# Peptides against a protein of PDB entry 7SID: the designs that were tried, part 15

Target 1, 151 residues: chain A of PDB entry 7SID
Amino acid sequence: LHMYLMLLKELPGEEYPLPMEDVLELLKPLSNVCSLYRRDQDVCKTILNHVLHVVKNLGQSNMDSENTRDAQGQFLTVIGAFWHLTKERKYIFSVRMALVNCLKTLLEADPYSKWAILNVMGKDFPVNEVFTQFLADNHHQVRMLAAESIN

## One batch from the design tools (peptide; made by RFdiffusion4, then SolubleMPNN)

Design b1_p10_2_s4 (from b1_p10_2, 5 letters changed)
Fold by OpenDDE base, seed 3:
Structure b1_p10_2_s4 (fold): chain B 151 residues (1-151), chain A 10 residues (1-10)
Amino acid sequence: as target 1 above (151 residues)
Amino acid sequence: SLFTEAVEKA
């Protein structure tokens, strides 16, 4: 886990995007790592904070259609799972804050949710619709963060 | 696993 988190932490930002092949390699174990540590709030927060770099890279890559779609799918699957567990009130506000930041970054890359669609339990949820739900979050800091993103 | 189920059904 520690080595994996270090790799995520060292990812360059939007200014210097990674090749899509590198993004895919990092995404492959992500769902398993998240599942294993799903009950650890600190680890989940750390993961969500680090994958912000992945979102930034996905938004800037459009050369390899097949790999881009694959990467987007793998990432959205993980985000969808975190959102699902959030709806079940499994995560504290600090984890939800990190999730909102991920959703915010997705909307910056895909404002109209053309590809940013969460599929959870066989149902599709556009990220722009999912995001608005955080405006009514129980924690004031989460509401404030969500509100800042749409203004 | 709640997370695993969510991932598999997505």
Scores: peptide ipSAE 0.074, ipTM 0.765, DockQ to the pose 0.485
Fold by OpenDDE base, seed 2:
Structure b1_p10_2_s4 (fold): chain B 151 residues (1-151), chain A 10 residues (1-10)
Amino acid sequence: as target 1 above (151 residues)
Amino acid sequence: SLFTEAVEKA
């Protein structure tokens, strides 16, 4: 886990986008890692903070690439899972804040949620619609973060 | 969880 988290942390940001091939390799174990540590709030927070780099990279990619679509799909699956567990009230505010940051970055890349769509239990949820729900979050810091992202 | 389901389907 620690080695994997280190790799995620060392990902270059928007200024230096990674080759999509590298993104795909990093995404392959992500779902499994998240599943194993889904009940560990600190680990989940750390993962979500680190995958911000992946979101930024995906936003710089062309939609015409098969690798891009694959990467987007794998990433959205993970975000969808975090969203699902959030709706089940499984995560504390700090994890939700990290998730909001991911959603914010997705909206910056895809404001109209053309590709940024979460599929949860067979149903599609556009990220822009998902994001607005955090404006009514029970924790004030989450609401504030969401509100700042809209403006 | 959704994570578990995703892993099983992968």
Scores: peptide ipSAE 0.075, ipTM 0.746, DockQ to the pose 0.456
Fold by OpenDDE base, seed 5:
Structure b1_p10_2_s4 (fold): chain B 151 residues (1-151), chain A 10 residues (1-10)
Amino acid sequence: as target 1 above (151 residues)
Amino acid sequence: SLFTEAVEKA
């Protein structure tokens, strides 16, 4: 678990998309890692910053395979958990900034939220509806980042 | 799960 976190932190930026098989391998332990470190703001920020590459890979994929849908589902579960805890005011602005960047990238890939839907506590929340809530965030930098994405 | 733990220990 600790080794996975270190690996994630040391993962170099990818100029080209990763194979979907590699994305799935990275996502398998992600939920457990996030659950373990959910109360650590710095770790959560780091995780969200690094999984931004995963978001880009999912959005750039032209494949409509079972592996793609599986990867999307696993990723959206994690993002949904971060959003849920954000609604409970558990995260500082820097973590929310990283989350908004993830949501922004999802909307760029799926502007009509056809597949980008968060399932939280048995209810579905399209990312475009979730994103608009950050326009009213308490922190000015979060509002500004969200507003920039509306254009 | 992540959600279960988050709700119970929030």
Scores: peptide ipSAE 0.057, ipTM 0.755, DockQ to the pose 0.188
Fold by OpenDDE base, seed 1:
Structure b1_p10_2_s4 (fold): chain B 151 residues (1-151), chain A 10 residues (1-10)
Amino acid sequence: as target 1 above (151 residues)
Amino acid sequence: SLFTEAVEKA
């Protein structure tokens, strides 16, 4: 876990995107890692904070690429699972804060949710619609973070 | 896989 998290930390930011092939390699173990630590609030928060680099890379990529679509799908599956567990009230506010930051970054890259769509239990949920639900979060800091994106 | 586990363990 720690080695994997270290690799995520060292990812270039939005100004220096990675080749999509490299992003895919980093995403491959992500689902398994998240599953193993799904009940650890601190680890989940850390993972979500570090994958912000991945979100930025996905936003700067060419959507016509097969690798881009593959990476988007793998990432959105993970985000969808975190959102599902959030709806089940399984995560504390700090984890939800990290999730909102991921969703915010996705919306910056895809404001109209053309590709940023969460599939949960066979149903599609555009990220922009998912994001607005955090405006009614029980924790004030989560609401404030969500509201910052709307001004 | 993560989603399936999330549903089962929720």
Scores: peptide ipSAE 0.069, ipTM 0.760, DockQ to the pose 0.200

Design b1_p10_3_s1 (from b1_p10_3 with K7S L8F)
Fold by OpenDDE base, seed 5:
Structure b1_p10_3_s1 (fold): chain B 151 residues (1-151), chain A 10 residues (1-10)
Amino acid sequence: as target 1 above (151 residues)
Amino acid sequence: SLPDVSSFLE
């Protein structure tokens, strides 16, 4: 876990994107790691903070590539799972803050949710629709962060 | 070959 988290932390940002092939290799173990530690709030927060680099990379990639679609699918599956568990009130505010930052970055790359769509239990949820729900979050800091993103 | 949300929740 620690080695994987270190790898995520040291990823280049939007200014220096990774090749999509490297992004795919990074995403391969992500769902398994998230599943194993889904009940650990601190680990989930750390993962969500680090995968911001992945979101930025996806936004800079060629959307017509098969590798891009595969990477988007793997990433959105994980985000969809975190959102689903958030709806089930499984995560504290600090984890929800990190999730909102991921959703914000997705909307910056895809403001009309053309590809940023969460599939949960066979149903599609556009990220722009999902994001508005955090404007009514129970914690004031989460609402504030979501409101800042609308501006 | 893509992971499913259901596997995450198991």
Scores: peptide ipSAE 0.156, ipTM 0.836, DockQ to the pose 0.589
Fold by OpenDDE base, seed 4:
Structure b1_p10_3_s1 (fold): chain B 151 residues (1-151), chain A 10 residues (1-10)
Amino acid sequence: as target 1 above (151 residues)
Amino acid sequence: SLPDVSSFLE
């Protein structure tokens, strides 16, 4: 886990994105890692903070390639799972804050949710619609972060 | 094929 998290953390920013093939390789184990630690709040928070770099890389890549679509799908599956568990009230505010940051970054890359759509249990949830729900989060810090992220 | 969210939740 530590090595994997380090790799995620060291991903380059938007100015110097990784090749999509490299991004995809990093995303392949992500769902498994998240699943294994889904009940650990601290690990989930850390993962969500680090995958911000993945979103930045995805947003700067050519959206027409098969690898891009695959990478987007892999990532959105994970975010969808975190979203679902959030709706099930499985995560504390600090994890939800990290998720909000991920959703914010997704919206920066895809403000109209053309590809940023969470599919959970056969239903589609556009990220822009999902994001607005955090404006009414039970925790004041999450609401504040969501409100700040809108602007 | 993409992984399903359900697999994450198992």
Scores: peptide ipSAE 0.159, ipTM 0.836, DockQ to the pose 0.648
Fold by OpenDDE base, seed 2:
Structure b1_p10_3_s1 (fold): chain B 151 residues (1-151), chain A 10 residues (1-10)
Amino acid sequence: as target 1 above (151 residues)
Amino acid sequence: SLPDVSSFLE
């Protein structure tokens, strides 16, 4: 886990986008890692913070690439899972804040949620609609973060 | 194929 987290942390940001092939390789184990540690709030927070780099990279890519679509799909699956567990009230505010940051970055790349759509249990949830729900979050810091992202 | 979100939730 620690080695994997280090790899995620070392991902270049928007200024230095990674080749999509490298992004795909990093995303392959991500779902499994998240699943194993889904009940560990600190690990989930750390993962969500680190995958911000992936979101930034995905935002710089072209939709015409099959690799891009695959990477987007794998990433959105993970975000969708975190969203689902959030709706089930499984995560504390700090994890939700990290998730909001991911959603914010997605909206910056895709403001109209053309590709940024979470599929959870067979249902589609556009990220822009998902994001709006955090404006009514029970925790004040989450609401504030969401509100700042809109303005 | 894309991973199923259900695998995350299990």
Scores: peptide ipSAE 0.032, ipTM 0.699, DockQ to the pose 0.643
Fold by OpenDDE base, seed 1:
Structure b1_p10_3_s1 (fold): chain B 151 residues (1-151), chain A 10 residues (1-10)
Amino acid sequence: as target 1 above (151 residues)
Amino acid sequence: SLPDVSSFLE
């Protein structure tokens, strides 16, 4: 886990995007890692914070690439799972804060949710619609973070 | 093949 998290942390940001092939290789084990630690609040928060680099890379990629679509799908599966468990009240505010940051970054790259759509239990949820729900979060810091995106 | 959210929740 720690070595994997280190790799995620060291990913270049938006200014220096990685080739999509490299991003995809890093995303492949992500779902399994998240699943193993889904009940650990600190690990989940750390993972979500580190994958912000991946979100930035996805936003700068060519959407016509097969690898881009694959990477987007891999990432959105994880985000969808975190959101689903959030709806089930499984995560504390600090994890939800990290999730909102991921969603915010996705909206910056795809404000109309053309590709940023969460599929959870067979149903599609556009990220822009998912994001607005955090404006009504029970924790004030989560609401404030969500509101900052709207100004 | 893309992973499913269901796999995450199992």
Scores: peptide ipSAE 0.165, ipTM 0.837, DockQ to the pose 0.639

Design b1_p10_3_s2 (from b1_p10_3, 3 letters changed)
Fold by OpenDDE base, seed 3:
Structure b1_p10_3_s2 (fold): chain B 151 residues (1-151), chain A 10 residues (1-10)
Amino acid sequence: as target 1 above (151 residues)
Amino acid sequence: SLPDVSSFLS
């Protein structure tokens, strides 16, 4: 886990996007790692903070169409799971803050949720609609972060 | 060949 998190942390930002092949390689174990530690708030927060770089890379969309779809699908599966557990009130505010930042970055890349759609239990939830739910979050800092992201 | 959210939650 520590080595994997270190690799995610060292990813370059939006200024220097990674090839989609590299993004895919990093995303392959992500679902399994998240699943194993889904009950650990600190680990989940750390993962969500680090994958912000992955979201920024996905937004470039100048890569192979098949690889792009695969990367988007891998990432959205993880975000969908975190969203689902958030709805079930499984995560503290600091984890939800990190999730909102991920959703914000997705909306910057795909403002109208053309591809940024969360599939949870067979149902589709566009990220732009999901994002508005955090405006009514129980924690004031989460609401403020969501509100700042709209303007 | 994408993982399911269900597998994440299992």
Scores: peptide ipSAE 0.180, ipTM 0.847, DockQ to the pose 0.626
Fold by OpenDDE base, seed 2:
Formats: C-alpha cells, sequence, structure tokens
Structure b1_p10_3_s2 (fold): chain B 151 residues (1-151), chain A 10 residues (1-10)
C-alpha cells in the first residue's frame, strides 16, 4: 500500500499530463487497493487526494481512443464505489470532502457529464447530478466545499 | 473488461 500511495502521490498534475498508457497502468491495481481498505477512513481519504492527479490527466485527454475510455472507466468505477458507500453513510466528512474534490475536477473536465457517468449497481448516475447531492451534506464543510465548486 | 462497483464492495 505504501509504495502504491507513493506512486500516486508522485504523479504529475494537470501541468504535466502523463501518457495514457501510464495512467492505465496506475489504475489497474486501484480498485483492488480501494476495496481492501474501503473501511479505513484515513487510507480512503489519502487515496482520493492522490488520485486527483489522475483525474486531471483524464480531463486533459484530447483523445477519444480506446485507452482513454478504458482509463475513464477504471477511474469512474472507483469513484462510483466511493459514492455508493457515501450514500450508505460509511464515510466520515473528510473522505466525503476528498470525494467532492474529485467530482469537482471531473465536472471541470466534463461539465455536461458526457463521459463522467457513475455506474452503480447497473444504474447510471451523471456526475453533475451526483455532485448536487453534496450541497445537502450533513457536514458544513462538505456543503461549503460543494457550494464553492459550483461557482 | 472494466471492473464494476460490485467488485469493490465484495
Amino acid sequence: as target 1 above (151 residues)
Amino acid sequence: SLPDVSSFLS
């Protein structure tokens, strides 16, 4: 876990996008890692904070290639899972804030949710619709972050 | 194939 988190942390941001092939390689173990630590609030928060770089890379992709779609799909699966568990009240506010930041970045890249769609239990949820739910979050900091992200 | 949320939740 530590090594993987270190790799995620060292990813370049929007200013220096990674090749899509590298993004895919990094995303391959992500779902498994998240699954193993889904009940650990601190680990989940850390993961979500680190994958912000991945989100930025995905948003910069001018490619409509198979690799891009695969990367988007891999990432959205993880985000969908975190959102699902959030709906089940499994995560504290700090994890939800990290998730909101990820969703914000997705909306900046795809404001109309053309590709940013969460598939959870066979149902599709556009990120723009998912995001609005955090405006009514029980924690004031989460609501504040969500509200600031809309503007 | 892409993994689904069920794999994450299992």
Scores: peptide ipSAE 0.178, ipTM 0.845, DockQ to the pose 0.621
Fold by OpenDDE base, seed 5:
Structure b1_p10_3_s2 (fold): chain B 151 residues (1-151), chain A 10 residues (1-10)
Amino acid sequence: as target 1 above (151 residues)
Amino acid sequence: SLPDVSSFLS
């Protein structure tokens, strides 16, 4: 786990994007890792903070490539699962803060949710609609972070 | 070949 988290942390930022092939290889084990540690708040927070680099890379890549669509699907599956568990009140505010930052970055890259769509239990949820739910979050810091994104 | 949310939740 620690080696995998280190790889995610050391990813180049938006200024220096990775080849999509490298991003895809890093995302392949992500769903399994998240599933194993879904009940660990600290691990989930760390993962969500580190995958911000992945979101930035996805937003700058060619959207028409097969590898880009595959990488987007791998990433959105994980985000959809975190959002679903958030609706079930499984995560503390610090994890929700990290999730909002991921959603914010997705909206910056895709403000009209053309590809940023969460598929949960066979139903599609555009990220722009999902994001508005955090404006009514129970924790004031989460509401403030969400509000800053639309102002 | 993409993972499903159900695998994450199980």
Scores: peptide ipSAE 0.186, ipTM 0.849, DockQ to the pose 0.640
Fold by OpenDDE base, seed 4:
Structure b1_p10_3_s2 (fold): chain B 151 residues (1-151), chain A 10 residues (1-10)
Amino acid sequence: as target 1 above (151 residues)
Amino acid sequence: SLPDVSSFLS
């Protein structure tokens, strides 16, 4: 886990994106790692903080390539799972804060939710719609973060 | 192929 998290942490930002092939390779085990540690709040927070770089990389790539679609799908699967568990009140505010930051970054890359759509249990949820729900979060810090990020 | 959210939640 620690080595994997280190690799995620070392992802370059938007200004210096990784090749999509490299991003995809890093994303492939992500779902499994998240699933294994889905009940560990600290690990989930760390993962969500690190994958912010992935969103930035995805937004700078050719959106029509097969690898891009695959990477988007891998990433959105993870975000969808975190969101779903959030709806089930499984995560503390600090994890939700990290998730909101991911959603914010997704909206910056895809303001109209053309590809940023969470598919959870066979249903599609555009990220802009998902994001709006955090304006009514029970924790004031989450609401504030969502409010300052919505525009 | 893409993993389903269900695999994450299983």
Scores: peptide ipSAE 0.183, ipTM 0.846, DockQ to the pose 0.647

Design b1_p10_3_s3 (from b1_p10_3, 4 letters changed)
Fold by OpenDDE base, seed 5:
Structure b1_p10_3_s3 (fold): chain B 151 residues (1-151), chain A 10 residues (1-10)
Amino acid sequence: as target 1 above (151 residues)
Amino acid sequence: SLPDISSFLD
């Protein structure tokens, strides 16, 4: 876990994106790691903070590439799972803050949710529709963060 | 070939 988290932390930012092939290799263990630590709030927060680099890389890549679609699918599956458990009130505000930051970054790259769509239990949920739900979050800091993104 | 997220949701 620690080595994987360090790898995520040291990824280049949006200004220096990784090749999509490298992003795919990075995403391979992500679902397993998230599943294993889904009940650990601190680990989930750390993962969500680090995968912001992945979101930025996805937004800078060629959208017509098969590798891009595969990477997007793998990433959105994990984000969808975090969102689903958030709806079930499984995560504290600090984890929800990190999730909102991921969703915000997705909307910056895809404001009309053309590809940023969460599939949960066989149903599709566009990220722009999902994001508006955080405007009514129970915690004031989460609502404030979501409101800042509307501007 | 997307990962199975069933264990995550359980």
Scores: peptide ipSAE 0.161, ipTM 0.843, DockQ to the pose 0.702
Fold by OpenDDE base, seed 1:
Structure b1_p10_3_s3 (fold): chain B 151 residues (1-151), chain A 10 residues (1-10)
Amino acid sequence: as target 1 above (151 residues)
Amino acid sequence: SLPDISSFLD
């Protein structure tokens, strides 16, 4: 876990995007790592904070690329899982804060949720619709973070 | 191919 998180943390930001092939390789173990630590609030928060670099890379990529679509799908699968467990009240506010930051970054890259769509249990949920639900979060800091995107 | 997240959601 430590080595994997270190790799995620050291990813270039939006100004210096990685080749999509490299992003895809880093995403491959992500679902398994998240699944193993799904009940650890601190680890989940850390993972979500570090994958912000991945979100930025996905937003700057060419959507016509097969690798881009594959990377987007793998990433959105993980985000969908975190969101699903959030709806089931499994995560504390700090984890939800990190998730909102990921969703916010996705919306900056895809405001109309053309590709940013969460598929959970066979049903599609556009990120823009998912994001608005955090405006009614029980924790004030989560609501404030969500509201900042709308201004 | 997308990863299986069934174990994550359970």
Scores: peptide ipSAE 0.164, ipTM 0.845, DockQ to the pose 0.722
Fold by OpenDDE base, seed 2:
Structure b1_p10_3_s3 (fold): chain B 151 residues (1-151), chain A 10 residues (1-10)
Amino acid sequence: as target 1 above (151 residues)
Amino acid sequence: SLPDISSFLD
């Protein structure tokens, strides 16, 4: 886990996008890692903070590439899972804060949610619609972060 | 193939 988290942390940001092939390799174990530690709030927070780099890279890629679509799909699956568990009140505010930051970054890359769509239990949820739900979050810091992202 | 979200949520 620690090695994997280190790799995620060392990902270049928007200024230096990684080749999509490298992004895909990093995303391959992500779902499994998240699943194993889904009940660990601190680990989930850390993962969500680190995958911000992945979101930034995805936003700089060509959507017409098959590799891009695969990377987007794998990433969105994980985000969808975190969002679903959030709806089930499984995560504390600090994890939700990290999730909102991911959603914010997705909206910056895809304001109209053309590709940023969460599929959960066979249903599609555009990120722009998902994001607005955090404006009514029970925790004031989450609401504030969401509100700041809209303005 | 994409990961199965069900495995994440179980």
Scores: peptide ipSAE 0.161, ipTM 0.845, DockQ to the pose 0.713
Fold by OpenDDE base, seed 4:
Structure b1_p10_3_s3 (fold): chain B 151 residues (1-151), chain A 10 residues (1-10)
Amino acid sequence: as target 1 above (151 residues)
Amino acid sequence: SLPDISSFLD
């Protein structure tokens, strides 16, 4: 886990994105890692903080490639799962804050939610609609972060 | 193929 998290953390930013093949390779174990540690709040928070770099890379890549679509799908599946469990009240505020940051970054990359759509239990949820729900989060810090993210 | 969310939730 530690090595994997370090790889995610060290992903280049928007100015120097990795080849999509490399991004996809990093995303392959992501769902398994997240699933394994889904009950650990601290690990989930850390994962969500580190995958911000993945979103930045995805947003700077050619959206027409098969690898890009695959990478987007891999990532969105994980985000959708985190969001679903959030709706099930499985995560504390600090994890939700990290998720909000991920959603914010997704919206920066895809403000119209053309590809940033969460598929959960066979239903599609555009990230822009998902994001607005955190404006009404039960925790004040989450609401504040969501509100700040709009600006 | 994309991973199923069910594998995440199980």
Scores: peptide ipSAE 0.159, ipTM 0.844, DockQ to the pose 0.674

Design b1_p10_4_s1 (from b1_p10_4, 4 letters changed)
Fold by OpenDDE base, seed 3:
Structure b1_p10_4_s1 (fold): chain B 151 residues (1-151), chain A 10 residues (1-10)
Amino acid sequence: as target 1 above (151 residues)
Amino acid sequence: VPPFAPPRRL
């Protein structure tokens, strides 16, 4: 886990994007790691904070289209799962803060939710619609973060 | 689909 998290943390931003092949290799174990540590709030927060770099890399449109779609799908599966568990009230506010930051970054990469669509329990949820729900979050810091992100 | 199921491909 720690080695994997370190690799995620060291990813460059959108100014220095990684090859999509490298992004795919990093995404392969992500779902399993998240599943294993789903009940650990600190680990989930750390994962969500680090995958911000992945979103920044996914925003690059000049890569192999098939690999891009695969990477986007793998990432959205994880984000959708975190959102689903958030709806089930499984996560404390600090984890929800990290999730909002991920959603914000997704919207920066895909403002019109062309590909950023969460599929949860067989239903599709565009990220822009999902994001607005955090404006009504129970915790004031989450609401504030969501509110500042749309301005 | 349960959380963290196998990745969806777009």
Scores: peptide ipSAE 0.203, ipTM 0.822, DockQ to the pose 0.483
Fold by OpenDDE base, seed 4:
Structure b1_p10_4_s1 (fold): chain B 151 residues (1-151), chain A 10 residues (1-10)
Amino acid sequence: as target 1 above (151 residues)
Amino acid sequence: VPPFAPPRRL
């Protein structure tokens, strides 16, 4: 886990995007790692904070490539899972804060949720609609982050 | 699809 998290942390930002092939390699184990540590709030927070770079890389890529669509799908699966578990009240505010940042970054890359759609339990949820729900979060800091992020 | 199921293909 630590090694994987280090790799995620060291991802370059939007100014220096990774090749999509490298993004895919990093995303391949992500769902499994998240699933394994889903009950560890600190690990989940760390993962969500690190995958911000993945979103930035996805936004800089050609969306028409098969690899890009694959990467998007893998990432959205993870985000959708975190959101679903959030709705089930599985995560403390600090994890939800990190999730909001991920959703914000997705909206920056896809403001109209053309591809940023979470599929959870067989249903589609556009990220813009999902994001709006955090404006009504029970925790003050989450609401504040959501409010400043949407602008 | 349950949480952290196999990745969706777009």
Scores: peptide ipSAE 0.202, ipTM 0.821, DockQ to the pose 0.449
Fold by OpenDDE base, seed 5:
Structure b1_p10_4_s1 (fold): chain B 151 residues (1-151), chain A 10 residues (1-10)
Amino acid sequence: as target 1 above (151 residues)
Amino acid sequence: VPPFAPPRRL
């Protein structure tokens, strides 16, 4: 786990976009890692904070390729799972804060949710609709972060 | 589909 997290942490940000092939290799183990540590709040927070680099990279990709669609699908599956577990009240506010930051970055890249659509339990949820739910979050810091993201 | 199931293909 720690080796994988180190790799995520050391990834370049928006300033230095990664090749899509590198993104795909990074995303391959992500779902399994998240599933294994889903009950660990600190690990989940750390993962969500680190994958912001991946979100930014996906947002900068102007390539309409199979690799881009595959990477987007793998990433959205993970985000959708975190959102689903959030709806089940499985995560504390600090994890939800990290999730909102991911959703914010997705909306910056895709404000009309053309590709940023979460599929949970066989149903589609556009990220813009998902995001508005955090405006009514029980924790004031989450509501504030969500409100700031609208501007 | 349970959380963290196989990835969706777009």
Scores: peptide ipSAE 0.200, ipTM 0.819, DockQ to the pose 0.462
Fold by OpenDDE base, seed 1:
Structure b1_p10_4_s1 (fold): chain B 151 residues (1-151), chain A 10 residues (1-10)
Amino acid sequence: as target 1 above (151 residues)
Amino acid sequence: VPPFAPPRRL
């Protein structure tokens, strides 16, 4: 886990994106890692904070690339699962803050949710619709972060 | 708690 988290942390930002091939390799084990540590709030927060770099890379990639679509699908599967567990009140506010930051970055890259759609339990939820729900979060800091992203 | 699903293909 620690080695994997270190690799995620060292991902370059928006100004210097990773090759899509490298992004794909890092995304392959992500779902399994998240599933294994789903009950560990600190690990989940750390993962969500680090994958912000992945979102930035996906937003600047060639949207017509097969590799881009593959990476988007793998990433959205993970985000959808975190959102679903959030709806079930499984995560404390700090994890929800990290998730909102991921969703915010997705909306910056895809403001009309053309590809940013979460599929949970066989149903599709556009990220813009999902994001709106955090405006009514029980924690004031989560509401403030969500509201700030609207401006 | 439902598991994390296999990656989607868009």
Scores: peptide ipSAE 0.204, ipTM 0.821, DockQ to the pose 0.496

